# Peptides against a protein of PDB entry 9IZ0: the designs that were tried, part 15

Target 1, 345 residues: chain A of PDB entry 9IZ0
Amino acid sequence: ITCLGSNGHTYKQLVKGGNDDLRQDAVMEQVFEQVNGFLRSYRKTSQRNLSMRTYKVIPLALKTGVIEWVQDTIPLGEYLDSAHKVYHPKEWSLSTCRKLIAEKQMEDLETRLKVYDLVCRHYRPVFRHFFLESYADPVQWFTTQTNYARSTAVASVLGHVLGLGDRHGQNILIDKTSGEVIHIDLGIAFEQGKKLPVPECVPFRLTRDVVDGMGITGVEGVFRRCMEFTLETLRREEDSLLSVLEVLRYDPLFSWLISPLRRMKKQKMQLENFNQPESGNITTDASRDPKIQRNNVSGESEAERAILKVRQKLSSTLSVEASVGELIRIAQDPSYLALMFCGWS

## One batch from the design tools (peptide; aimed at target 1 R98 H168 V198 F341)

Design b1_p11_5_s4 (made by RFdiffusion4, then SolubleMPNN; from b1_p11_5, 7 letters changed)
Fold by OpenDDE base, seed 1:
Structure b1_p11_5_s4 (fold): chain B 345 residues (1-345), chain A 11 residues (1-11)
Amino acid sequence: as target 1 above (345 residues)
Amino acid sequence: LVEELVKRKLE
């Protein structure tokens, strides 16, 4: 839709409706706005303009809302699929890679690592070309690549600390003007991604293409240092961050648990990417939903566990450098990436 | 208008 603002300007907005609860997105965006306050207050982060890019979300009902249309953006996965076809036309298609990984989803780690390595050899990184194509001026190229590395560092720390899930290439937008990342579809948070049919094993998305976009230094230099400064800021503001999360504990509109409907929707989307429409009337008799014993773990107990897990991630037991070093290592580890739905790009 | 558009997407 297009809305006329009180300032006389027209704004494009996305109306999302159906089965998606935008209340969780709106709440997470409010948390990011508070964290952006902390990043602006700390000298090491403010002098680098470190922020999580946000978008406006207005929930209108249980499953409907208005989302800001972020102009001049592209989904990372859309760019990567298109660029890979241009730069590597003789390599495997994304569909072939997805098929091979999922055919081995139930196999042992050794078999999954062999298939992951095979896919990686036939699907090479291309994301560096985003900056080379979009920014002909060397100063603009360097600035936008730096902004990408900075915004990815902030999003990686926040994504880990808040346990942000479902970080596939369609849920990460690239701003074509600034090179910054914008995370969308925030409805899987506080490690609820571990409860997906394909459990999330990495703290944040740091795949080969995400690293290729950082340029010749990769994760070293701008990205690592900006992760360190972001984590240092969040550790300093731990009590402030936890106080923000405690407000959400009492928000009756916030769900600390991934809904069964959202799990089923994600499961179907994972399966529908495999089924070409053979018109087989599989009347799946929906009657035998196994009585998953609703252990009546009160929503309060899950909120308390989530907040405790955030506190544990902000622990000063390890240095900032050691903590960031371990996060970067885990996020790039083939033993975790081979277990992901799309860990190769 | 927004409520009506929301309603039509829920029907």
Scores: peptide ipSAE 0.000, ipTM 0.299, DockQ to the pose 0.035
OpenDDE base, seeds 2, 3, 4, 5: peptide ipSAE 0.000, 0.000, 0.016, 0.000; ipTM 0.402, 0.393, 0.470, 0.390; seed 4 fails the geometry check

Design b1_p11_6 (made by RFdiffusion4)
Pose (drawn by RFdiffusion4):
Structure b1_p11_6 (pose): chain A 304 residues (1-257, 299-345), chain P 11 residues (1-11)
Amino acid sequence: ITCLGSNGHTYKQLVKGGNDDLRQDAVMEQVFEQVNGFLRSYRKTSQRNLSMRTYKVIPLALKTGVIEWVQDTIPLGEYLDSAHKVYHPKEWSLSTCRKLIAEKQMEDLETRLKVYDLVCRHYRPVFRHFFLESYADPVQWFTTQTNYARSTAVASVLGHVLGLGDRHGQNILIDKTSGEVIHIDLGIAFEQGKKLPVPECVPFRLTRDVVDGMGITGVEGVFRRCMEFTLETLRREEDSLLSVLEVLRYDPLFSWLGESEAERAILKVRQKLSSTLSVEASVGELIRIAQDPSYLALMFCGWS
Amino acid sequence: MSEFEEELLEE
């Protein structure tokens, strides 16, 4: 539902009747805003202008809340389905991949990796072409690319820290003229998903297409640097963060999918921010564990 | 589980 504005600008409101965890999304957005404040009160984490982008959430009811449909965007999942067909029509469709993996579900590890390798060899990455031929001449394109890389890196680090759940393309919105990513529908949090009926391996969203969209350079450069600066900044302001997560713990609103998984979750948050391992080594291990095909194969259908 | 994964499982 799109309404005009007194200043003359239209605002789009996405109202949902489904039982999306909009209250959990709201509290998560509050945490994200406070993180933006942390990144704002520091030298390195603000020269890059890095921020985990927040979309305003106004949940009138958990089942029937209303959120701000962000200014003109194309969701990642709804995108690169058309781009896949237009750019690579000869290669296989999502139908062949999907239920072929469906055949993979009951198979062993080697079979799962083999079929995944085959399908991934068939379906070359295509998201790299969104930033080309869409935005503008090269300066704006590069600004948009670095904005996407920064925003996605910060969102991914934060989601790994807070154990964010679903990370399909249907839950990722790319801005367009700016390039900052907006994660949507973050209902599953504090390590909720991996432990699904169907298990997962990847801690944060990192497919082949996503790393292809970061530019010619994969996730080694601006992405890693932004991630590591985010990790160090989050560690330096760790006390305030755990304070925020504690106040989330003691209220019965945040979903942590007496004693609760929330305690263990924040302990794991502390471990993830623990200074025992160097931050650079932590970012390296995170990139490796999110990029390796062995982990990617067991994730789920698609996710190429 | 996500609704998207459920839909794919149904397929």

Design b1_p11_6_s1 (made by RFdiffusion4, then SolubleMPNN; from b1_p11_6, 4 letters changed)
Fold by OpenDDE base, seed 2:
Structure b1_p11_6_s1 (fold): chain B 345 residues (1-345), chain A 11 residues (1-11)
Amino acid sequence: as target 1 above (345 residues)
Amino acid sequence: MSPIVKELLEE
């Protein structure tokens, strides 16, 4: 839809309807705004303008709402598929890579690693080209690539701490003006990604293309340092962050568990993406609402476990540098990436 | 030194 604002400007908005509960997205955006308050309070983070990019979400009903259309963005996965066809036209297609990984999904780790390595050799990173083709001015190129590394670092730390799942390339937008990342579809949080049909085994998305966008320094430049400053800030504000999450414990609108319907929808989308060539928009009318009796007692125990895991991730048992180093290591480990639906790009 | 080079050396 297009809305006329009280300021006389027209705003494009996305009306989302179906089985997705936008209340989770709205709540996570509120948590990000609070975290952005913390990042502005400290010199190390404020001097670098470190923030999680946010968008407005207005839930209208249990399964319907309005989302701000983030202008001048592209999904990372849409750019990467297009760019691989241009820059590496002799390499394997994304569909070929997906098929090979899928065919080995039930095999042992050694077999899956061999197929992952094979895919990686025939599907090389291209995301560096986003900055090279979009920005002719060297200062603008450097600034936007720096903003990408900074925003990816903030999103990686925050995504790990909050246990954000479903971080595939279609749920990560790139701002074509600033180079910053915008994370969308926030309805899988607090480690619920581990309960998906293909479990998420990485703390955040740090695939070869995500690293390629950081330029020649990769993770060993702006990205690592900005992760450290972000984690340092979140550790200092632990009590404030936990207090925000405790409010969500009592929010009857927040779901600490992935709904069976959302799990089934993700499973079906994974299976359909295995079987279909390039055919568009299938609105699957999943009209059967099973009356899931919410056992309230199970919800409170899962909220407590989620908050406890956040506290554990903010623990000062390891230095900030050691914690960030381990997160970066795990996020790039082929033994975890080979288990993912799309860990090669 | 440009502000951007100073920022890179402080990171």
Scores: peptide ipSAE 0.006, ipTM 0.355, DockQ to the pose 0.014
OpenDDE base, seeds 1, 3, 4, 5: peptide ipSAE 0.000, 0.005, 0.000, 0.005; ipTM 0.284, 0.361, 0.303, 0.393

Design b1_p11_6_s2 (made by RFdiffusion4, then SolubleMPNN; from b1_p11_6, 4 letters changed)
Fold by OpenDDE base, seed 1:
Structure b1_p11_6_s2 (fold): chain B 345 residues (1-345), chain A 11 residues (1-11)
Amino acid sequence: as target 1 above (345 residues)
Amino acid sequence: MSPFVKKLLEE
């Protein structure tokens, strides 16, 4: 829809309805706004304009709401698929790479690593070209690439701490004006991504293309330092952050668990992205609803477990540098990336 | 329409 604002400007809005609960997205955006308060108050983060990019989400009903249309953005995955065709027209298509990884999804780790390495050799990173194409002025190029590395660092720390899942290239927007990342579809949080049919095993998305966008210094430049300053800020504001999350514990509308319906839908979408329509009428008799043993693990015990896990991730047991170093290592480890739906790009 | 927007509207 297009809305006329009180300022006389027209705003494009996304109306989402039918199957997704936007209350989780709205709550995560509120948490990000509070964290942006902490990042503005702390000198090391404020001097670098570190922030999580946010957008407005207005839930209207259980499965209907309005989302702010983030102007001048492109999904990372949409850019990458187009750019690979331009810069590497002799390399494998994204569909070929996906098919090969999927065909080996049930195989051992060694076989999956060999296929991942093979895909990586036939699908080279291209995301550096986004900045070279979009910004002809060297100052704008450097500024936007720096903003990308900064915003990716903030999003990586927050994504880890809050346990954000489903961080595929379609759920990460790039702002064409600022170079900043915007994370969307926040309905998988507090490590519920580990309960997906393809478990999310990395703390955040740090694929070869995500690193390629950081330029010549990769993770060792602006990105690492901005992760350290962000984590230092969140550790300092631990009690404030936990207090915000405790308010959500008492929100009867907030779901700490991925709904069975959302899990099934993510499963179906993973399968449908593999099936080109060969017209085989497999009448899957959907009548056997497996009696999901409602283990009445009270919603309260899942909230408490989620908050405890946030606290554990903010622990000072390791230095900020050691913690960030380990997170970067795990996020880039081929043994985890080979297990993902799209870990090569 | 981007595949993302299409997915968001089909969701």
Scores: peptide ipSAE 0.000, ipTM 0.298, DockQ to the pose 0.116
OpenDDE base, seeds 2, 3, 4, 5: peptide ipSAE 0.000, 0.000, 0.000, 0.000; ipTM 0.290, 0.262, 0.298, 0.222; seed 4 fails the geometry check

Design b1_p11_6_s3 (made by RFdiffusion4, then SolubleMPNN; from b1_p11_6, 6 letters changed)
Fold by OpenDDE base, seed 1:
Structure b1_p11_6_s3 (fold): chain B 345 residues (1-345), chain A 11 residues (1-11)
Amino acid sequence: as target 1 above (345 residues)
Amino acid sequence: MPAIVLELLKE
């Protein structure tokens, strides 16, 4: 929909309805705004303009609301699919790569690693080209690539700490003006991604293309240093962050748990959106909504467990540098990446 | 923030 603002400007808005609970997105956006407050207050982060990019979410009902349309953006996955066809027209398609990974999803780790490595040889990173195509001026190129590395670092730390899941290339937007990342569809948080039929085993998305966008220094440049400053800020503001999350514990409307039906539907829709619509009428008579008596006692225990996990991730048992080093290692480890859903690559 | 008056401009 297009809305006229009281300022006379027109705003595109996404109306989302049916199966998605937008209250989780709205809550996560509120947490990001508070974290942006901490990042602005701390000298090391404010001097670098470190922030999580946010958008407005207005829940209207349990499964309906309005989302701000982030203008001048492109999904990372849409850009990458297009760019691979241009820069590597003789390499495998993304659909071919995903099919090969999916065919081996039930095999052992060694077989999955061999297929992942085979895919990696036939599908080379291209995301560096986004900055070269979009910014002819060297100062703009350097600035936007720097903003990308900075925003990706903030999103990686915050995504790990809050346990954000479903970070596939369609749920990460790139701002064509600033080069910053915007994370959308925040409906999987607090490590609920580990409870998917194919578990998310990495702390955040740090694929070869995500690293390629950082330029010649990769993870060892702006990215690592901005992760360190972000984690240092979140550790300093631990009590403030936990206090914000405790307010959400008392929201009777907040669902700390992804429903089993929503888990199955998200991964099934991710598979079906990649298969052409062959008209198989599977009338699954899923009309029996079991009245799951939400035992309120289970919701409070899951909120407490979520907050405890956030506290554990902010622990000072390891240095900031050691913690960031371990996160970067795990996020890039082929043994974890080869276990991921085929739509993650 | 400006109050978004939800005039649904129907496309």
Scores: peptide ipSAE 0.008, ipTM 0.474, DockQ to the pose 0.023
OpenDDE base, seeds 2, 3, 4, 5: peptide ipSAE 0.006, 0.007, 0.007, 0.006; ipTM 0.460, 0.473, 0.458, 0.450

Design b1_p11_6_s4 (made by RFdiffusion4, then SolubleMPNN; from b1_p11_6, 6 letters changed)
Fold by OpenDDE base, seed 1:
Structure b1_p11_6_s4 (fold): chain B 345 residues (1-345), chain A 11 residues (1-11)
Amino acid sequence: as target 1 above (345 residues)
Amino acid sequence: MPAIVKELLKE
């Protein structure tokens, strides 16, 4: 829809309805605004304009609401698929790479690593070209690439701390004006991504293309330093952040668990993205209702575990530099990336 | 679903 604002400007808005609970997105956006307050108050982060890009979410009912349309953006995955066709027209298609990884999804780790490495050789990073194509002026190019590395660093730390899941290339927007990242579809948080049919084992998305966008310094430049300053800020403001999350514990509308329906929908979408419609009548006898033992783990005990896990991730047991170094290492480890949906790009 | 959302989904 397009709405006319009281200021006379027209605003595009996404009306989302059906099976997605927008209250999780709205709550995560509120947490990001509070974190942006902490980043503005701390000298090391404010001097670099470190922030999580946010958008407005207005839940109207349990499964319906209005989302701000972030103007002048593109999904990272849409750009990458287009750019790979232009820059590497003789390499494998994204669909070929997806098929090969899916065919080996049930195999051992060694076999999956061999297929991941094979896919990586036939699908080279291209995301550096986004900045070269979009910004002919060297100052704009450098500024936007720097903003990308900064915003990706903030989103990586915050995504790890809050346990954000479903961080595939369609859920990460790139702002064509600023070069900043915007994370969308925030309804998988507090490590619920580990409960997906394809578990998310990395702390955040740091694939070869995500690193390629950082330019010649990769992770060892602006990105690492901005992760360190962001984590230092979040550790300093631990009690403030935990207090914000405790308010959500008492929100009767907030779900700390991925709904079975949302899990099934994400499963089906993952499987449908692998199956071209060959018209094979697989009569899956849907009659085996797995008696999911409703372990009545009280919603309170899941909230408490989520908050405890946030506190553990903010622990000062390791230095900021050591913690960031470990996170970067794990996020780039082929043994985890080979297990993920689209871990190669 | 609120009435407003039903109207907004018809457009």
Scores: peptide ipSAE 0.000, ipTM 0.370, DockQ to the pose 0.032
OpenDDE base, seeds 2, 3, 4, 5: peptide ipSAE 0.000, 0.000, 0.000, 0.000; ipTM 0.310, 0.354, 0.356, 0.329

Design b1_p11_7 (made by RFdiffusion4)
Pose (drawn by RFdiffusion4):
Structure b1_p11_7 (pose): chain A 304 residues (1-257, 299-345), chain P 11 residues (1-11)
Amino acid sequence: ITCLGSNGHTYKQLVKGGNDDLRQDAVMEQVFEQVNGFLRSYRKTSQRNLSMRTYKVIPLALKTGVIEWVQDTIPLGEYLDSAHKVYHPKEWSLSTCRKLIAEKQMEDLETRLKVYDLVCRHYRPVFRHFFLESYADPVQWFTTQTNYARSTAVASVLGHVLGLGDRHGQNILIDKTSGEVIHIDLGIAFEQGKKLPVPECVPFRLTRDVVDGMGITGVEGVFRRCMEFTLETLRREEDSLLSVLEVLRYDPLFSWLGESEAERAILKVRQKLSSTLSVEASVGELIRIAQDPSYLALMFCGWS
Amino acid sequence: PILYTPGSTPP
């Protein structure tokens, strides 16, 4: 539902009747805003202008809340389905990949990796072409690319820290003229998903297409640097963060999918921010564990 | 049967 504005600008409101965890999304957005404040009150984490982008959430009811449909965007999942066909029509479709992996579900590890390798060899990455031929001449393109890299890196590091759940393309919105990513529908949090009926391996969203969209350079450069600066900044302001997560713990609103998984979850948050390992080594291991095909194969259908 | 993760859509 799109309404005009007194200043003359239209605002789009996405109202959902489905039982999306909009209250959890709201509290998560509050945490994200406070993180943006942390990144604001520091030299390195603000020269890059890095921020975990937040979309305003106004949940009138958990089942029937209303959120801000962000200014003109194309969701990642709804995108690069058309781009896949237009850019690579010869290669296989999502139908061949999907249920072919469906055949993979009951197979062993080697079979799963083999079939995944085959399908991934068939379907070359295509998201790299969104930032080309869409935005503008090169300066704006590069600013958009670095904005996407930074925003996705910060969002990914924060999601790994807070154990964010679903990370399909259907839950990612790319801005357009700016390039900052907006994660949507973050209902599953504090390590909720991996432990699904169907298990996962990847801690944060990192497919081949996503790393292809970061530019010619994969996730080694601006992405890693932004991630590691985010990790260090989050560690430096760790006490305030755990304070925020504690106040989340003691209220019966945040979903942690007497004693609760929330305690263990924040302990794991502390471990993830623990200074025992160098931050650079932590970012390296995170990139490796998110990028390796062995982990990616077991994730789920698609996710090429 | 084919198992799906939450948030996924079948083809």

Design b1_p11_7_s1 (made by RFdiffusion4, then SolubleMPNN; from b1_p11_7, 3 letters changed)
Fold by OpenDDE base, seed 4:
Structure b1_p11_7_s1 (fold): chain B 345 residues (1-345), chain A 11 residues (1-11)
Amino acid sequence: as target 1 above (345 residues)
Amino acid sequence: PILYRPGEVPP
């Protein structure tokens, strides 16, 4: 839809219909706005204009809402698929890569590493070209690449701390004007991504293409330093962040768990993305909706566990540099990336 | 870009 604002400007908005509860997205956007407050208050982060890019979400009902249409963006995965066809037309298709990874999903780590390496050799990084194509002016190129690395660093720390899942290339938008990343579809949080059919095992998305967009310094430049400053800010504001999350503990509308419906939808989308023919007879016996008596007791225990995990991730036991170093290492580790749905790009 | 989740058909 297009709405006329009170300022006389027209705003394109997305009306979401379907089975997805936009309240989760709206709550996570509110958490990001609070974190953006912390980032603005701390000298090391404010001097760099570090922020999580947010978008407006207005939940209208359990199944409907209005989302801000982020203008001048592209999904990372859409850009990458297009760019790989242009820059590496002799390499494997994304569908071929997905198929080969899927065919080995039940195999041992050694076999999965071999197929991951094979895919990586036939599907090379291209995301650096986004900046080279979009910005003919060297100052704009450098500025936007810097904004990308900064924005990705903030999103990576927040994604880890809040346990954001489903961080595939279609859920990460790139702003074509600023180079900043915009994370969408926030309904998998607090490590519920580990409950997906293909478990998420990385702290955030730091695939080869995500790194290629950072330019010649890769992770060792702006990205690492901005992760460190972001984590330092979040550790300083731990009690404030936990207090924001404690409000959500008592929100009867907030779900600390992935809904069974959302899990099933994500399962279906994962299978469809593998071009696996529906092997017949998943009788979705829709007649066995176990009346999820939301045992309020189970919800509170899961909220407490989620908050405890956030606190644990903010622990000062390791230096900021050591913690960030380990996160970057794990996020780039082939032994984790080979286990992902799309760890190669 | 549409903030569509993959596999959401626009209403």
Scores: peptide ipSAE 0.014, ipTM 0.480, DockQ to the pose 0.065
OpenDDE base, seeds 1, 2, 3, 5: peptide ipSAE 0.009, 0.008, 0.018, 0.008; ipTM 0.482, 0.463, 0.532, 0.462; seed 3 fails the geometry check

Design b1_p11_7_s2 (made by RFdiffusion4, then SolubleMPNN; from b1_p11_7, 4 letters changed)
Fold by OpenDDE base, seed 2:
Structure b1_p11_7_s2 (fold): chain B 345 residues (1-345), chain A 11 residues (1-11)
Amino acid sequence: as target 1 above (345 residues)
Amino acid sequence: PILYRPGEVPV
């Protein structure tokens, strides 16, 4: 839809109708705005303009809402599929890679690693080309690539701390103006991604293409240091962050658990993506609402467990540098990426 | 403008 603002400007908005509760997205965006306040308060993060890019979410009902249309963006996965066809036309198709990984989904880790390595050799990273093709001026190129590495670092720390799931290439937008990442579809948080049909085993998305976009330094330099500064800020503001999350414990509308319906929808989408080339708008009419008796007692216990996990991730037991080093290691580990739905790009 | 000092990796 297009709305006329009170300022006389026209804004495009996405009306999302479906089985996804946009309240979770709206709540996570509020948490990100509070975290952006913390990032502005400290010199090390403020001097670098470190922030989680946010978008406006207005829940209209339990299953419907209005999302801000983020202008001048592209989904990471859409760019990567298109760019791979241009820059590596002799390599395997995304569908071929998906098929080979799927055929080995029930096999042992050794077999899955061999297939993952084979796919990686036949599907090379291309995301560096986004910056090279979009910015003719060397200063703009360098600035936007730096903004990408910075925003990805903030999103990686927050994604780990809050246990954000479902971080596939269609749920990560790239701002074509700034080079910053924008995370969308925030309905899987607090490690509920581990309960998906294909469990999420990485702390955040740090695939080969995500790294290729950082340029020649990869994860070293800007990305690593911005993760460190972000984690240092979140550790200092632990009590403030936990206080924000405690408000969600008492929100009767917040879902600490992935719904069976959302699991089934993700399972169906995974199975359909094996059998068809990515043709966009599948409105799946899943009109059967099972009356989920929310046992309130189970929700509070899951909220408490989620908050305890956030506190554990903010622990000062390890240095910031050691903690970030381990997160980067795990996020790039082939033994985890080979188990993912799309760990090669 | 990100003021880089000579010898600082821009972080």
Scores: peptide ipSAE 0.029, ipTM 0.440, DockQ to the pose 0.014
OpenDDE base, seeds 1, 3, 4, 5: peptide ipSAE 0.027, 0.008, 0.000, 0.029; ipTM 0.655, 0.469, 0.410, 0.595; seeds 1, 3, 5 fail the geometry check

Design b1_p11_7_s3 (made by RFdiffusion4, then SolubleMPNN; from b1_p11_7, 3 letters changed)
Fold by OpenDDE base, seed 1:
Structure b1_p11_7_s3 (fold): chain B 345 residues (1-345), chain A 11 residues (1-11)
Amino acid sequence: as target 1 above (345 residues)
Amino acid sequence: PILYRPGEIPP
């Protein structure tokens, strides 16, 4: 929909239908605004203008809400698909790469690693070109690449701490003006991504293209340092962050669990992306409803477990540098990346 | 651009 604002400006807005998604997005955006307060109060993060980019979510009813259209943005996955065709026209298509990974989804780790490595050799990173194409001025190029590395660092720490899932290239927008990342579709949080048909096993998205956008220093430049400063800030503000999450524990409209319907929708989408219509009557006997044992774990017990897991991720048992080093290692480990769903790479 | 999921009604 298009709305006329009281200021006479026309705003594009998305109306989403579906109860659970909009309230989870609105709540996660509220948590990000509180964290942005902590980042502004701490000298090391404030001096670097570290923030999580947010968007406005207005829930209108239990089932309906309005989401702000972020102007001048592109999905990371849309840019990457187009850029790979331009810069590497002799390499494999994204559809071919996804098909090969998915055909091996049920195989052992060794087989999945071999396919992942093969795909990586035939599908090279291109995200560096986003900055080179968009910013002809060297100062603007350096500034926007720095903003990208900074915003990705904040989003990586927050995404890990809050257990944000479903971080595929379509759910990450790039701001064409600032180079900052904007995370959308926040309905998979508190490690609920581990309950997907293909479990998420990385702490955040740090694929080869995400690293390529950081330039020649990769993760060892602005990104690592900004992750460290962000984690240091969140550890200092642990009690404040936990207090914000405790308010959500008592919100009867907040779901700490991925809805069965959303899980089924994600499962169906993961299957339908493989059915290009070759004519073959597969009567899918839909009669095997896996009896998901409804362990009636009270919503309160899941909230308590989620908050406990946030506290554990903020533990000072390891240094900030050691904790960030381990997160970066795991997020880039081929043994974890090869286990992700085919649309991740 | 907000992701259109297959089966979401365009605004």
Scores: peptide ipSAE 0.010, ipTM 0.482, DockQ to the pose 0.064
OpenDDE base, seeds 2, 3, 4, 5: peptide ipSAE 0.010, 0.019, 0.008, 0.009; ipTM 0.476, 0.521, 0.485, 0.461; seed 3 fails the geometry check

